# Designs tried in a protein design run: peptides against a protein of PDB entry 3HTU. Part 26

Target 1, 75 residues: chain A of PDB entry 3HTU
Amino acid sequence: RRPEEWGKLIYQWVSRSGQNNSVFTLYELTNGEDTEDEEFHGLDEATLLRALQALQQEHKAEIITVSDGRGVKFF

## One batch from the design tools (peptide; made by RFdiffusion4, then SolubleMPNN)

Design b2_p14_5_s1 (from b2_p14_5, 8 letters changed)
Fold by OpenDDE base, seed 2:
Structure b2_p14_5_s1 (fold): chain B 75 residues (1-75), chain A 14 residues (1-14)
Amino acid sequence: as target 1 above (75 residues)
Amino acid sequence: SKLEELLKKAKEKA
């Protein structure tokens, strides 16, 4: 899958979940309990980042970078 | 930033 395709799958999950948990660290998104049954669970961080960047271009997400890691807010 | 603060608060409540 291309990054854009992964982004689509991720955002579909966000939408279906009602966006009640729209703020995640990158680790939580692919390694957390909430996404354990999703296709993108276990996705490598490099590919995840590219997927989120694709969503960011569409104003569907904003990547947050801090000294101790990265996160994302979905819209 | 505001977004960074929101991320921090969200993680604290978890």
Scores: peptide ipSAE 0.142, ipTM 0.712, DockQ to the pose 0.114
Fold by OpenDDE base, seed 3:
Structure b2_p14_5_s1 (fold): chain B 75 residues (1-75), chain A 14 residues (1-14)
Amino acid sequence: as target 1 above (75 residues)
Amino acid sequence: SKLEELLKKAKEKA
């Protein structure tokens, strides 16, 4: 899958599960309990980041980067 | 961590 395709799957989950306006660490998205049954569970962080960057271009997400790691806010 | 603290606050506000 291309990054934008992963992004689509992730945002579909966000929308369907009512997680709009929520904040996640990147770890929570791919390793957390809430996404255990999703296709993107276990996705490597590098690919995840590219997927989220695609969503960010569409103003559907904002990546938060600090010295201790990264997170994302969905809209 | 700083990230955890920032994200915690963001989650609470969201």
Scores: peptide ipSAE 0.146, ipTM 0.718, DockQ to the pose 0.299
Fold by OpenDDE base, seed 1:
Structure b2_p14_5_s1 (fold): chain B 75 residues (1-75), chain A 14 residues (1-14)
Amino acid sequence: as target 1 above (75 residues)
Amino acid sequence: SKLEELLKKAKEKA
């Protein structure tokens, strides 16, 4: 899958699970309990980031970058 | 961590 395709799957989960306007660490998205049953669970962080960047271009997410790591807010 | 703290605040404002 392309990053954009992963982004679509991730955002579909966000929407269906009612996680819009929620914030996650990148780790939580791919390794957390909330996404254990999702196709993107276990996705490498590099690909995840690209997926989120694609969503960010669509104004569906905002990547939060701090010195200690990164997270994302979904809209 | 600082990240967790910042994300927590972001969650609260979300």
Scores: peptide ipSAE 0.147, ipTM 0.720, DockQ to the pose 0.358; fails the geometry check
Fold by OpenDDE base, seed 4:
Structure b2_p14_5_s1 (fold): chain B 75 residues (1-75), chain A 14 residues (1-14)
Amino acid sequence: as target 1 above (75 residues)
Amino acid sequence: SKLEELLKKAKEKA
């Protein structure tokens, strides 16, 4: 899958599970309990970041970068 | 940023 395709899957989960306006660390998104059954669970962080960047371009997410890691807010 | 602060606060509640 292309990053954009991963982004689509991720946002579909966000929307269907009611996680809009929720904040995740990148680790939680791909390694957390809430996404264990999702196809993007276990996705490498590099690909995840590109997927989220695609969503950010669509104004569906905002990537948060702090000194000790990264997160994302979905809209 | 505001969002950064929200992230920090959210994680503190975990």
Scores: peptide ipSAE 0.139, ipTM 0.708, DockQ to the pose 0.115

Design b2_p14_5_s2 (from b2_p14_5, 5 letters changed)
Fold by OpenDDE base, seed 1:
Structure b2_p14_5_s2 (fold): chain B 75 residues (1-75), chain A 14 residues (1-14)
Amino acid sequence: as target 1 above (75 residues)
Amino acid sequence: SELEELKEKAEKKA
């Protein structure tokens, strides 16, 4: 899958599970309990980031960068 | 925690 395709799957989960307007660490999305049954669980962080960047271009997410980590807010 | 900080930043940025 391309990063954009992963982004689509991730956002579909966000929408279906009612996680819009929620914030996650990148680790939570791919390694958390809430996504264990999702296809993107276990996805490498580099690919995840590219997927989220694609969503960000569509204004569906915003990658949050702080001094001690990164996360994402979905819209 | 990292998550709490991110949430706080997200709220402030919004």
Scores: peptide ipSAE 0.131, ipTM 0.721, DockQ to the pose 0.408
Fold by OpenDDE base, seed 2:
Structure b2_p14_5_s2 (fold): chain B 75 residues (1-75), chain A 14 residues (1-14)
Amino acid sequence: as target 1 above (75 residues)
Amino acid sequence: SELEELKEKAEKKA
């Protein structure tokens, strides 16, 4: 799958599960309990980041970078 | 925690 395709799957989950306007650490998104049944669970961070960047371009997410980690806010 | 810090930052930006 291309990053954009992963992004689509991730956002579909966000929308149908009511996670819009929620913030996640990158780890929680792919390794957390809430996404265990999703296809993107276990996705490597590098690919995840590219997927989120694709969503960011569409204004569906915003990647948050701090000195001690990274996360994402979905809209 | 990292999550709390990220959430806090997100709120400040909003």
Scores: peptide ipSAE 0.132, ipTM 0.721, DockQ to the pose 0.352
Fold by OpenDDE base, seed 3:
Structure b2_p14_5_s2 (fold): chain B 75 residues (1-75), chain A 14 residues (1-14)
Amino acid sequence: as target 1 above (75 residues)
Amino acid sequence: SELEELKEKAEKKA
């Protein structure tokens, strides 16, 4: 899958599960309990980042980088 | 700012 395709799957989950306006760490998106049944669970962080960057270009997400790690807010 | 608040939320979840 292309990053854009992963982004689509991720945002579909966000939308259907009512997680809009929520903040996640990158870890909990791919390793958390809430996404255990999703196709993107276990996705490597590099590919995840590219997927989120695609969503960011569409103003559907904002990647947050801090000293302790990275997160994302979905809109 | 909103960005700072978002960063704080992200840090709390880390």
Scores: peptide ipSAE 0.106, ipTM 0.707, DockQ to the pose 0.133
Fold by OpenDDE base, seed 4:
Structure b2_p14_5_s2 (fold): chain B 75 residues (1-75), chain A 14 residues (1-14)
Amino acid sequence: as target 1 above (75 residues)
Amino acid sequence: SELEELKEKAEKKA
């Protein structure tokens, strides 16, 4: 899958699960309990980041960078 | 925690 395809899957989960406006660490998205049954669970961070960047371009997400990590807010 | 910091950051940008 291409990054944008992963992004689509991720956002579909966000929307269907009612996680819009929620903030996640990148780790939570791919390694958390809430996404255990999703295809993107276990996705490598590099690919995840590219997927999220694609969503960001669509204004569906905002990647957050702090001093000690990164996360994402979905819209 | 990282999550808390991210939430704070997100709040600032909102």
Scores: peptide ipSAE 0.134, ipTM 0.724, DockQ to the pose 0.373

Design b2_p14_5_s3 (from b2_p14_5, 9 letters changed)
Fold by OpenDDE base, seed 2:
Structure b2_p14_5_s3 (fold): chain B 75 residues (1-75), chain A 14 residues (1-14)
Amino acid sequence: as target 1 above (75 residues)
Amino acid sequence: SKLEKLLEEAKKKA
């Protein structure tokens, strides 16, 4: 899958599941309990980042970088 | 930033 395709899958999950908290660390998205049954669970961080960057270009997400890691807010 | 703080606060409460 291309990064854009992964991004689509991720955003579909965000939208369909009606997440109360739309803010995630990158680790939570691919290693967390909430996404355990999703196709993108276990996705490598490099590919995940590119997927989120694609969503960011569409104003569907904003990547947050802090000193101790990265996260994302979905819109 | 505000978004950064929201992320940090969200993770702190988890």
Scores: peptide ipSAE 0.132, ipTM 0.706, DockQ to the pose 0.115
Fold by OpenDDE base, seed 1:
Structure b2_p14_5_s3 (fold): chain B 75 residues (1-75), chain A 14 residues (1-14)
Amino acid sequence: as target 1 above (75 residues)
Amino acid sequence: SKLEKLLEEAKKKA
């Protein structure tokens, strides 16, 4: 899958599970309990980041970058 | 961690 395709899957989960306007660490999205049953669980962080960047271009997410890590807010 | 703290604050405001 391309990053954009992963982004689509991730955002579909966000929408279906009612996680719009929620914030996650990148780790939580791919390794957290809430996404254990999702196709993107276990996705490498590099690909995840690209997926989220694609969503960010669509104004569906905002990547939060701080000195010691990253997270994401979905819209 | 600091990140967790900041993200928790973001979650709180979300």
Scores: peptide ipSAE 0.136, ipTM 0.713, DockQ to the pose 0.365
Fold by OpenDDE base, seed 3:
Structure b2_p14_5_s3 (fold): chain B 75 residues (1-75), chain A 14 residues (1-14)
Amino acid sequence: as target 1 above (75 residues)
Amino acid sequence: SKLEKLLEEAKKKA
């Protein structure tokens, strides 16, 4: 899958599960309990980041970067 | 971590 395709799957989950306006660490998205049954569970962080960057271009997400890691806010 | 604290605060406001 291309990054934008992963982004689509992730945002579909966000929308369907009512997680719009929520905040996640990147770890929670791919390793957390809430996404255990999703296709993107276990996705490597590099690919995840590219997927989220695609969503960011569409103003559907904002990646938050600090000194000790990254997170994301969905809209 | 610092990130966790910041994100937790963001979650509270979300």
Scores: peptide ipSAE 0.140, ipTM 0.715, DockQ to the pose 0.304
Fold by OpenDDE base, seed 5:
Structure b2_p14_5_s3 (fold): chain B 75 residues (1-75), chain A 14 residues (1-14)
Amino acid sequence: as target 1 above (75 residues)
Amino acid sequence: SKLEKLLEEAKKKA
């Protein structure tokens, strides 16, 4: 899958599960309990970041960067 | 971590 396709899958989960306006660490999205049954569970962080960047371009997410790493807020 | 703490606080405000 292309990053944009992963982004679509991720945002579909966000919407369906009612996670809009929620904040996640990148680790939580791909390794957390809440996404264990999702296709993007286990996705490498580099690909995840590109997927989220695609969503950010669509104003569906905001990547949060701090000194210790990155997270994301979904809209 | 600091990131996790920051994001947890953000979650509370979301």
Scores: peptide ipSAE 0.142, ipTM 0.716, DockQ to the pose 0.329

Design b2_p14_5_s4 (from b2_p14_5, 8 letters changed)
Fold by OpenDDE base, seed 4:
Structure b2_p14_5_s4 (fold): chain B 75 residues (1-75), chain A 14 residues (1-14)
Amino acid sequence: as target 1 above (75 residues)
Amino acid sequence: SRLEELLEKAKEAA
């Protein structure tokens, strides 16, 4: 899958699970309990980041970078 | 930023 395709899957999960306006660390998104049954669970962080960047271009997410990690807010 | 603050709180709560 292309990063954009992963982004689509991720945002579909966000929408159908009611996680709009929620904040996740990148680790939680792909390694957390809430996404265990999703196709993107276990996705490598590099690909995840590119997927989220695609969503960010669509104003569906905002990537947050802090000194000790990264996260994302979905809209 | 507000988002950064929320992220930090989320990380601390984990």
Scores: peptide ipSAE 0.155, ipTM 0.723, DockQ to the pose 0.117
Fold by OpenDDE base, seed 5:
Structure b2_p14_5_s4 (fold): chain B 75 residues (1-75), chain A 14 residues (1-14)
Amino acid sequence: as target 1 above (75 residues)
Amino acid sequence: SRLEELLEKAKEAA
């Protein structure tokens, strides 16, 4: 599965899940309990980042880098 | 940045 395909799956989940908070750490997306049943659970962070970068190009997400890690805001 | 602040606030509130 290509990064942009993963991005599609992730964004579909974000849209369907009705999350109150659209901000996630990258770890939460692939290792959190909220995504345990999703295909992208357990996805390596490198591939996840590429997927999110694809979404970012579509203005559907913005990747956040802070001193203690990385996160993403979905739009 | 605003986004960084949102991330930190979100994680602290969770």
Scores: peptide ipSAE 0.161, ipTM 0.731, DockQ to the pose 0.116
Fold by OpenDDE base, seed 2:
Structure b2_p14_5_s4 (fold): chain B 75 residues (1-75), chain A 14 residues (1-14)
Amino acid sequence: as target 1 above (75 residues)
Amino acid sequence: SRLEELLEKAKEAA
């Protein structure tokens, strides 16, 4: 899958599943309990970042970068 | 920012 295709799958999960919040660390998104049954669980961080960047271009996400890590807010 | 604060809260709660 291309990064854009991964982005689509990720956003479909965000949109269709019940979320208590829309902010995730990158680690939580691919290694957390909430995504254990998703195809993108275990996805490498480099590919994940590219997928999220594609979503960001579509105004569906905003990547957050801080000194000790990265996260994402979905819209 | 508020967004950064929310992210940090998420990290701490994990």
Scores: peptide ipSAE 0.156, ipTM 0.724, DockQ to the pose 0.144
Fold by OpenDDE base, seed 1:
Structure b2_p14_5_s4 (fold): chain B 75 residues (1-75), chain A 14 residues (1-14)
Amino acid sequence: as target 1 above (75 residues)
Amino acid sequence: SRLEELLEKAKEAA
């Protein structure tokens, strides 16, 4: 899958699970309990970031970057 | 961590 395809899957989960406006660490998205049954669980962080960047371009997410790491807010 | 603090705050405000 391409990053934008992963982004689509991630956002579908966000929408269907009612996580719009929720905030996650990148780790939580791919390694957390909430996504254990999702196809993107276990996705490498580099690919995840590219997926989220694609969503950000679509105004569906905002990547939160601080010196200690990154998270994401979904819209 | 600082990141966790910021994200937690964002979660609370979300």
Scores: peptide ipSAE 0.162, ipTM 0.735, DockQ to the pose 0.352

Design b2_p14_6_s1 (from b2_p14_6, 9 letters changed)
Fold by OpenDDE base, seed 3:
Structure b2_p14_6_s1 (fold): chain B 75 residues (1-75), chain A 14 residues (1-14)
Amino acid sequence: as target 1 above (75 residues)
Amino acid sequence: SLMEQIKKKAEELE
């Protein structure tokens, strides 16, 4: 899959999940319990970043960098 | 924590 295709799958999950909290660590998004049944579970971080960058271009996500690592906020 | 830092910065985007 292309990064844009992964981004679409991720955002579809976000949109359908009905969650109030739209902020994730990158590890939580691909390795957490909430996404165990999703196709993008276990996705490598490099591919994940490209997928999220594609979503950023569409203003659907923002990658957040802090001192201890990275996360993402979905819109 | 990492999540605490992320959430704090995320609030700036609201």
Scores: peptide ipSAE 0.652, ipTM 0.915, DockQ to the pose 0.796
Fold by OpenDDE base, seed 4:
Order: structure tokens, then sequence, then C-alpha cells
Structure b2_p14_6_s1 (fold): chain B 75 residues (1-75), chain A 14 residues (1-14)
């Protein structure tokens, strides 16, 4: 899958899951319990980042960088 | 924590 295809899958999950919080660490998005049954679970961080960057271009997500790592806010 | 830092920064995007 291309990064943008992964992004689509991720965003579909975000949209359909009805999560109360739209903010995630990159780790919990691909390694957390909430996404265990998703195809993108276990996705490497490099590919994940590219997927999120694709969503960011569509204004569907914003990658957040802090001192200890990165996260993402979905819109 | 990482999440606290992220959420704090995310508030700037609201």
Amino acid sequence: as target 1 above (75 residues)
Amino acid sequence: SLMEQIKKKAEELE
C-alpha cells in the first residue's frame, strides 16, 4: 500500500470509531489496544508518518512534534 | 508525559 492508502484506512477508522479524543501518539495509533483489529496495526513509524503527512495535505490531520516524540490530531 | 505534551500543543490547533 502507498502512504496515502494507509492514510485513508487510518482516517476511515478515526471517522467510524467514534473516539472521544482525536489526539493520538504515533505509538498508540499503531500499537495500542484500540487499533488491534485494524490493518494498520503494527505499521512501521516511517510509513505511518508518510501516511499522516498525506492526510495533513488534505487538512484531515496535523502532525504534532514535541520534545519526546510525535503525535497526531485528526480533524 | 508524551501524551500530555501532545495534547497541550494540540490545544493551539483548536
Scores: peptide ipSAE 0.657, ipTM 0.916, DockQ to the pose 0.834
Fold by OpenDDE base, seed 2:
Structure b2_p14_6_s1 (fold): chain B 75 residues (1-75), chain A 14 residues (1-14)
Amino acid sequence: as target 1 above (75 residues)
Amino acid sequence: SLMEQIKKKAEELE
């Protein structure tokens, strides 16, 4: 899959899940319990970042960088 | 924590 295709899958999950928590660490998004059954579970961080960047271009996500790592907020 | 830091910045985007 291309990064934008991964992004689509990720955003579909975010949208359909109806979760109140729209903020994730990158690790939780691909390795957390909440996404264990998703196709993007276990996705490498490099590919994940490219996927999220694609979503960011569409204003569907914002990658957040802090001193200890990165996360993402979905819109 | 990392999540606390991320959430704090996320609030600034609202």
Scores: peptide ipSAE 0.660, ipTM 0.916, DockQ to the pose 0.838
Fold by OpenDDE base, seed 5:
Structure b2_p14_6_s1 (fold): chain B 75 residues (1-75), chain A 14 residues (1-14)
Amino acid sequence: as target 1 above (75 residues)
Amino acid sequence: SLMEQIKKKAEELE
């Protein structure tokens, strides 16, 4: 899958899962319990970042960078 | 924590 395709899958999950909090660390998005059954679980961070960047271009997500790492907020 | 820092910054995007 291309990064854009991964982005689509991720956003579909976000939209359908009804998450109380739309903010994630990159790690928990692909390694957390909430996504264990998703196709993108275990996705490498490099590809994940590209996928999120694609979503960011569509204003569906915003990648957040702090001193200890990165996260993402979905819209 | 990382999440704490991310959430703090995320609030600025609302």
Scores: peptide ipSAE 0.661, ipTM 0.917, DockQ to the pose 0.834

Design b2_p14_6_s2 (from b2_p14_6, 10 letters changed)
Fold by OpenDDE base, seed 4:
Structure b2_p14_6_s2 (fold): chain B 75 residues (1-75), chain A 14 residues (1-14)
Amino acid sequence: as target 1 above (75 residues)
Amino acid sequence: SLMEKIKEKAKELE
């Protein structure tokens, strides 16, 4: 899958899951319990980042960088 | 924590 295709899958999950909090660390998005049954679970961070960057271009997400790591806010 | 830092920064995007 291309990064943008992964992004689509991720955003579909975000949209359909009805999560109360739209902010995630990159780790919990691909390694957390909430996404265990999703195809993108276990996705490497490099590919995940590119997927999120694709969503960011569509204004569907914003990658957040702090000193200790990265996260993402979905819109 | 990382999440707390992310959430704090995320507020700037609201």
Scores: peptide ipSAE 0.662, ipTM 0.921, DockQ to the pose 0.832
Fold by OpenDDE base, seed 3:
Structure b2_p14_6_s2 (fold): chain B 75 residues (1-75), chain A 14 residues (1-14)
Amino acid sequence: as target 1 above (75 residues)
Amino acid sequence: SLMEKIKEKAKELE
């Protein structure tokens, strides 16, 4: 899959899930319990970043970098 | 924690 295709799958999950919190660590997004049944579970971080960058271009996500790691906020 | 820092930064985007 292309990064844009992964981004679509991720955002579809975000949109369809009944979540109030749209902020994730990158690890939580691909390795957490909430996404165990999703195709993007276990996705490598490099591919994940490219997928999220594609979503950023569409203003659907923002990658957040802090001193000790990265996360993402979905819109 | 990492999540706390991320959430704090995320609030700046609201």
Scores: peptide ipSAE 0.656, ipTM 0.920, DockQ to the pose 0.799
Fold by OpenDDE base, seed 5:
Structure b2_p14_6_s2 (fold): chain B 75 residues (1-75), chain A 14 residues (1-14)
Amino acid sequence: as target 1 above (75 residues)
Amino acid sequence: SLMEKIKEKAKELE
């Protein structure tokens, strides 16, 4: 899959899962318990970042960078 | 924690 395709899958999950909190660390998005059954579980962070960047271009997500890591907010 | 820091910054995007 291309990063854009991964982004689509991720956003579909976000939209359908009814998450109370739309903010994730990159780690919990691909390694957390909530996504264990998703195709993108275990996705490498580099590909994940590209996928999220694709979503960011569509204003569906914002990548958040802090001193000790990155996360994402979905819209 | 990382999550707390991310959440703090995320509030600025609301």
Scores: peptide ipSAE 0.664, ipTM 0.921, DockQ to the pose 0.835
Fold by OpenDDE base, seed 2:
Structure b2_p14_6_s2 (fold): chain B 75 residues (1-75), chain A 14 residues (1-14)
Amino acid sequence: as target 1 above (75 residues)
Amino acid sequence: SLMEKIKEKAKELE
C-alpha cells in the first residue's frame, strides 16, 4: 500500500470508531490495544509518518512533535 | 508523559 492508502485506512478507523480520544502517540496508534484488529496495526513508523502526512495535507490530521516523541491529532 | 505532552499540544490546536 502507498502512504495515502494507509492514511485512508487509518482515518476510516478513526472516523468509524466514534472515539472521544482523537489524540494518539504514534506507538499507540499502530501498537496499541485499540487497533489490534486493524490492518495498519504493526505498521512501521516511517510508513505511518508518511501516511499521516498525507492526511495532514487533507487537513484530517495534525502531526504533533514534542521533545519525547511524536503523536497525531485527528480531525 | 509523552501522551500528556502530546495532548497538551493538541489542545492548543483546538
Scores: peptide ipSAE 0.663, ipTM 0.921, DockQ to the pose 0.843

Design b2_p14_6_s3 (from b2_p14_6, 9 letters changed)
Fold by OpenDDE base, seed 4:
Structure b2_p14_6_s3 (fold): chain B 75 residues (1-75), chain A 14 residues (1-14)
Amino acid sequence: as target 1 above (75 residues)
Amino acid sequence: SLLEKIKEKAEEME
């Protein structure tokens, strides 16, 4: 799958899951309990980042960077 | 925690 295809799957999950909090660390998106049954669970961080960057271009997400790591806010 | 830092940053960006 291409990064943008992964982005689509991730965003579909965000939209359908009805999560109360739309802010995630990159780790919990691919390694957390909430996404255990998703195809993108276990996805390497490099590919995840590219997927999120694709969503960011569509204004569907915003990657957040702090000194200790990265996260993402979905819209 | 990292999550809290991300959330704080997210609020800052709003």
Scores: peptide ipSAE 0.480, ipTM 0.879, DockQ to the pose 0.850
Fold by OpenDDE base, seed 2:
Structure b2_p14_6_s3 (fold): chain B 75 residues (1-75), chain A 14 residues (1-14)
Amino acid sequence: as target 1 above (75 residues)
Amino acid sequence: SLLEKIKEKAEEME
């Protein structure tokens, strides 16, 4: 899958899950309990970042970088 | 702030 295709899958999960918690660390998104049954679970961080960047271009996500890690907010 | 929320979540994972 291409990054934008992964992005689509991720955003579909975020949207369909109806979660009120739209803020994640990158680790939570691919390694957390909440996404264990998703196709993108276990996705390498490099590919994940590219996927999220694709969503960011569409204003569907905002990547947040801090000194000790990265996260993302979904819209 | 959003940054603090991310940091707090990250800390919980450590």
Scores: peptide ipSAE 0.403, ipTM 0.838, DockQ to the pose 0.133
Fold by OpenDDE base, seed 1:
Structure b2_p14_6_s3 (fold): chain B 75 residues (1-75), chain A 14 residues (1-14)
Amino acid sequence: as target 1 above (75 residues)
Amino acid sequence: SLLEKIKEKAEEME
């Protein structure tokens, strides 16, 4: 899958899952228990980042960078 | 935690 295709799958999950919190660390998004049944579970962080960047271009997400890591906010 | 820092940052960006 291309990064933008992964982005689509990720965003679909965010949208349909009815999350009450749209902020994630990159790790929990692909390695957390909440996404164990998703196709993108276990996705390498580099590819994940590219996927999120694709979503960011569409204003569906914003990658957040802090001193000790990165996360993402979905819209 | 990192998650809390991310959440706080997200709120600041709101």
Scores: peptide ipSAE 0.481, ipTM 0.880, DockQ to the pose 0.852
Fold by OpenDDE base, seed 3:
Structure b2_p14_6_s3 (fold): chain B 75 residues (1-75), chain A 14 residues (1-14)
Amino acid sequence: as target 1 above (75 residues)
Amino acid sequence: SLLEKIKEKAEEME
């Protein structure tokens, strides 16, 4: 899959999941319990970042980098 | 801020 295709799958999950908190760490998004049944579970971070960058271009996500890690907010 | 939100989220996971 292309990064854009991964981004679509991720955002579809976000939209369907009924989440009331749209902020995730990158690790939580691909390794957490909430996404265990999703195709993108276990996705490598490099591919994940490119997928999220594609969503950023569409103003559907914002990657957040802090001193001790990274996360993402979905819109 | 968004930075504070993700920082807090990360801390909750540890």
Scores: peptide ipSAE 0.407, ipTM 0.844, DockQ to the pose 0.141

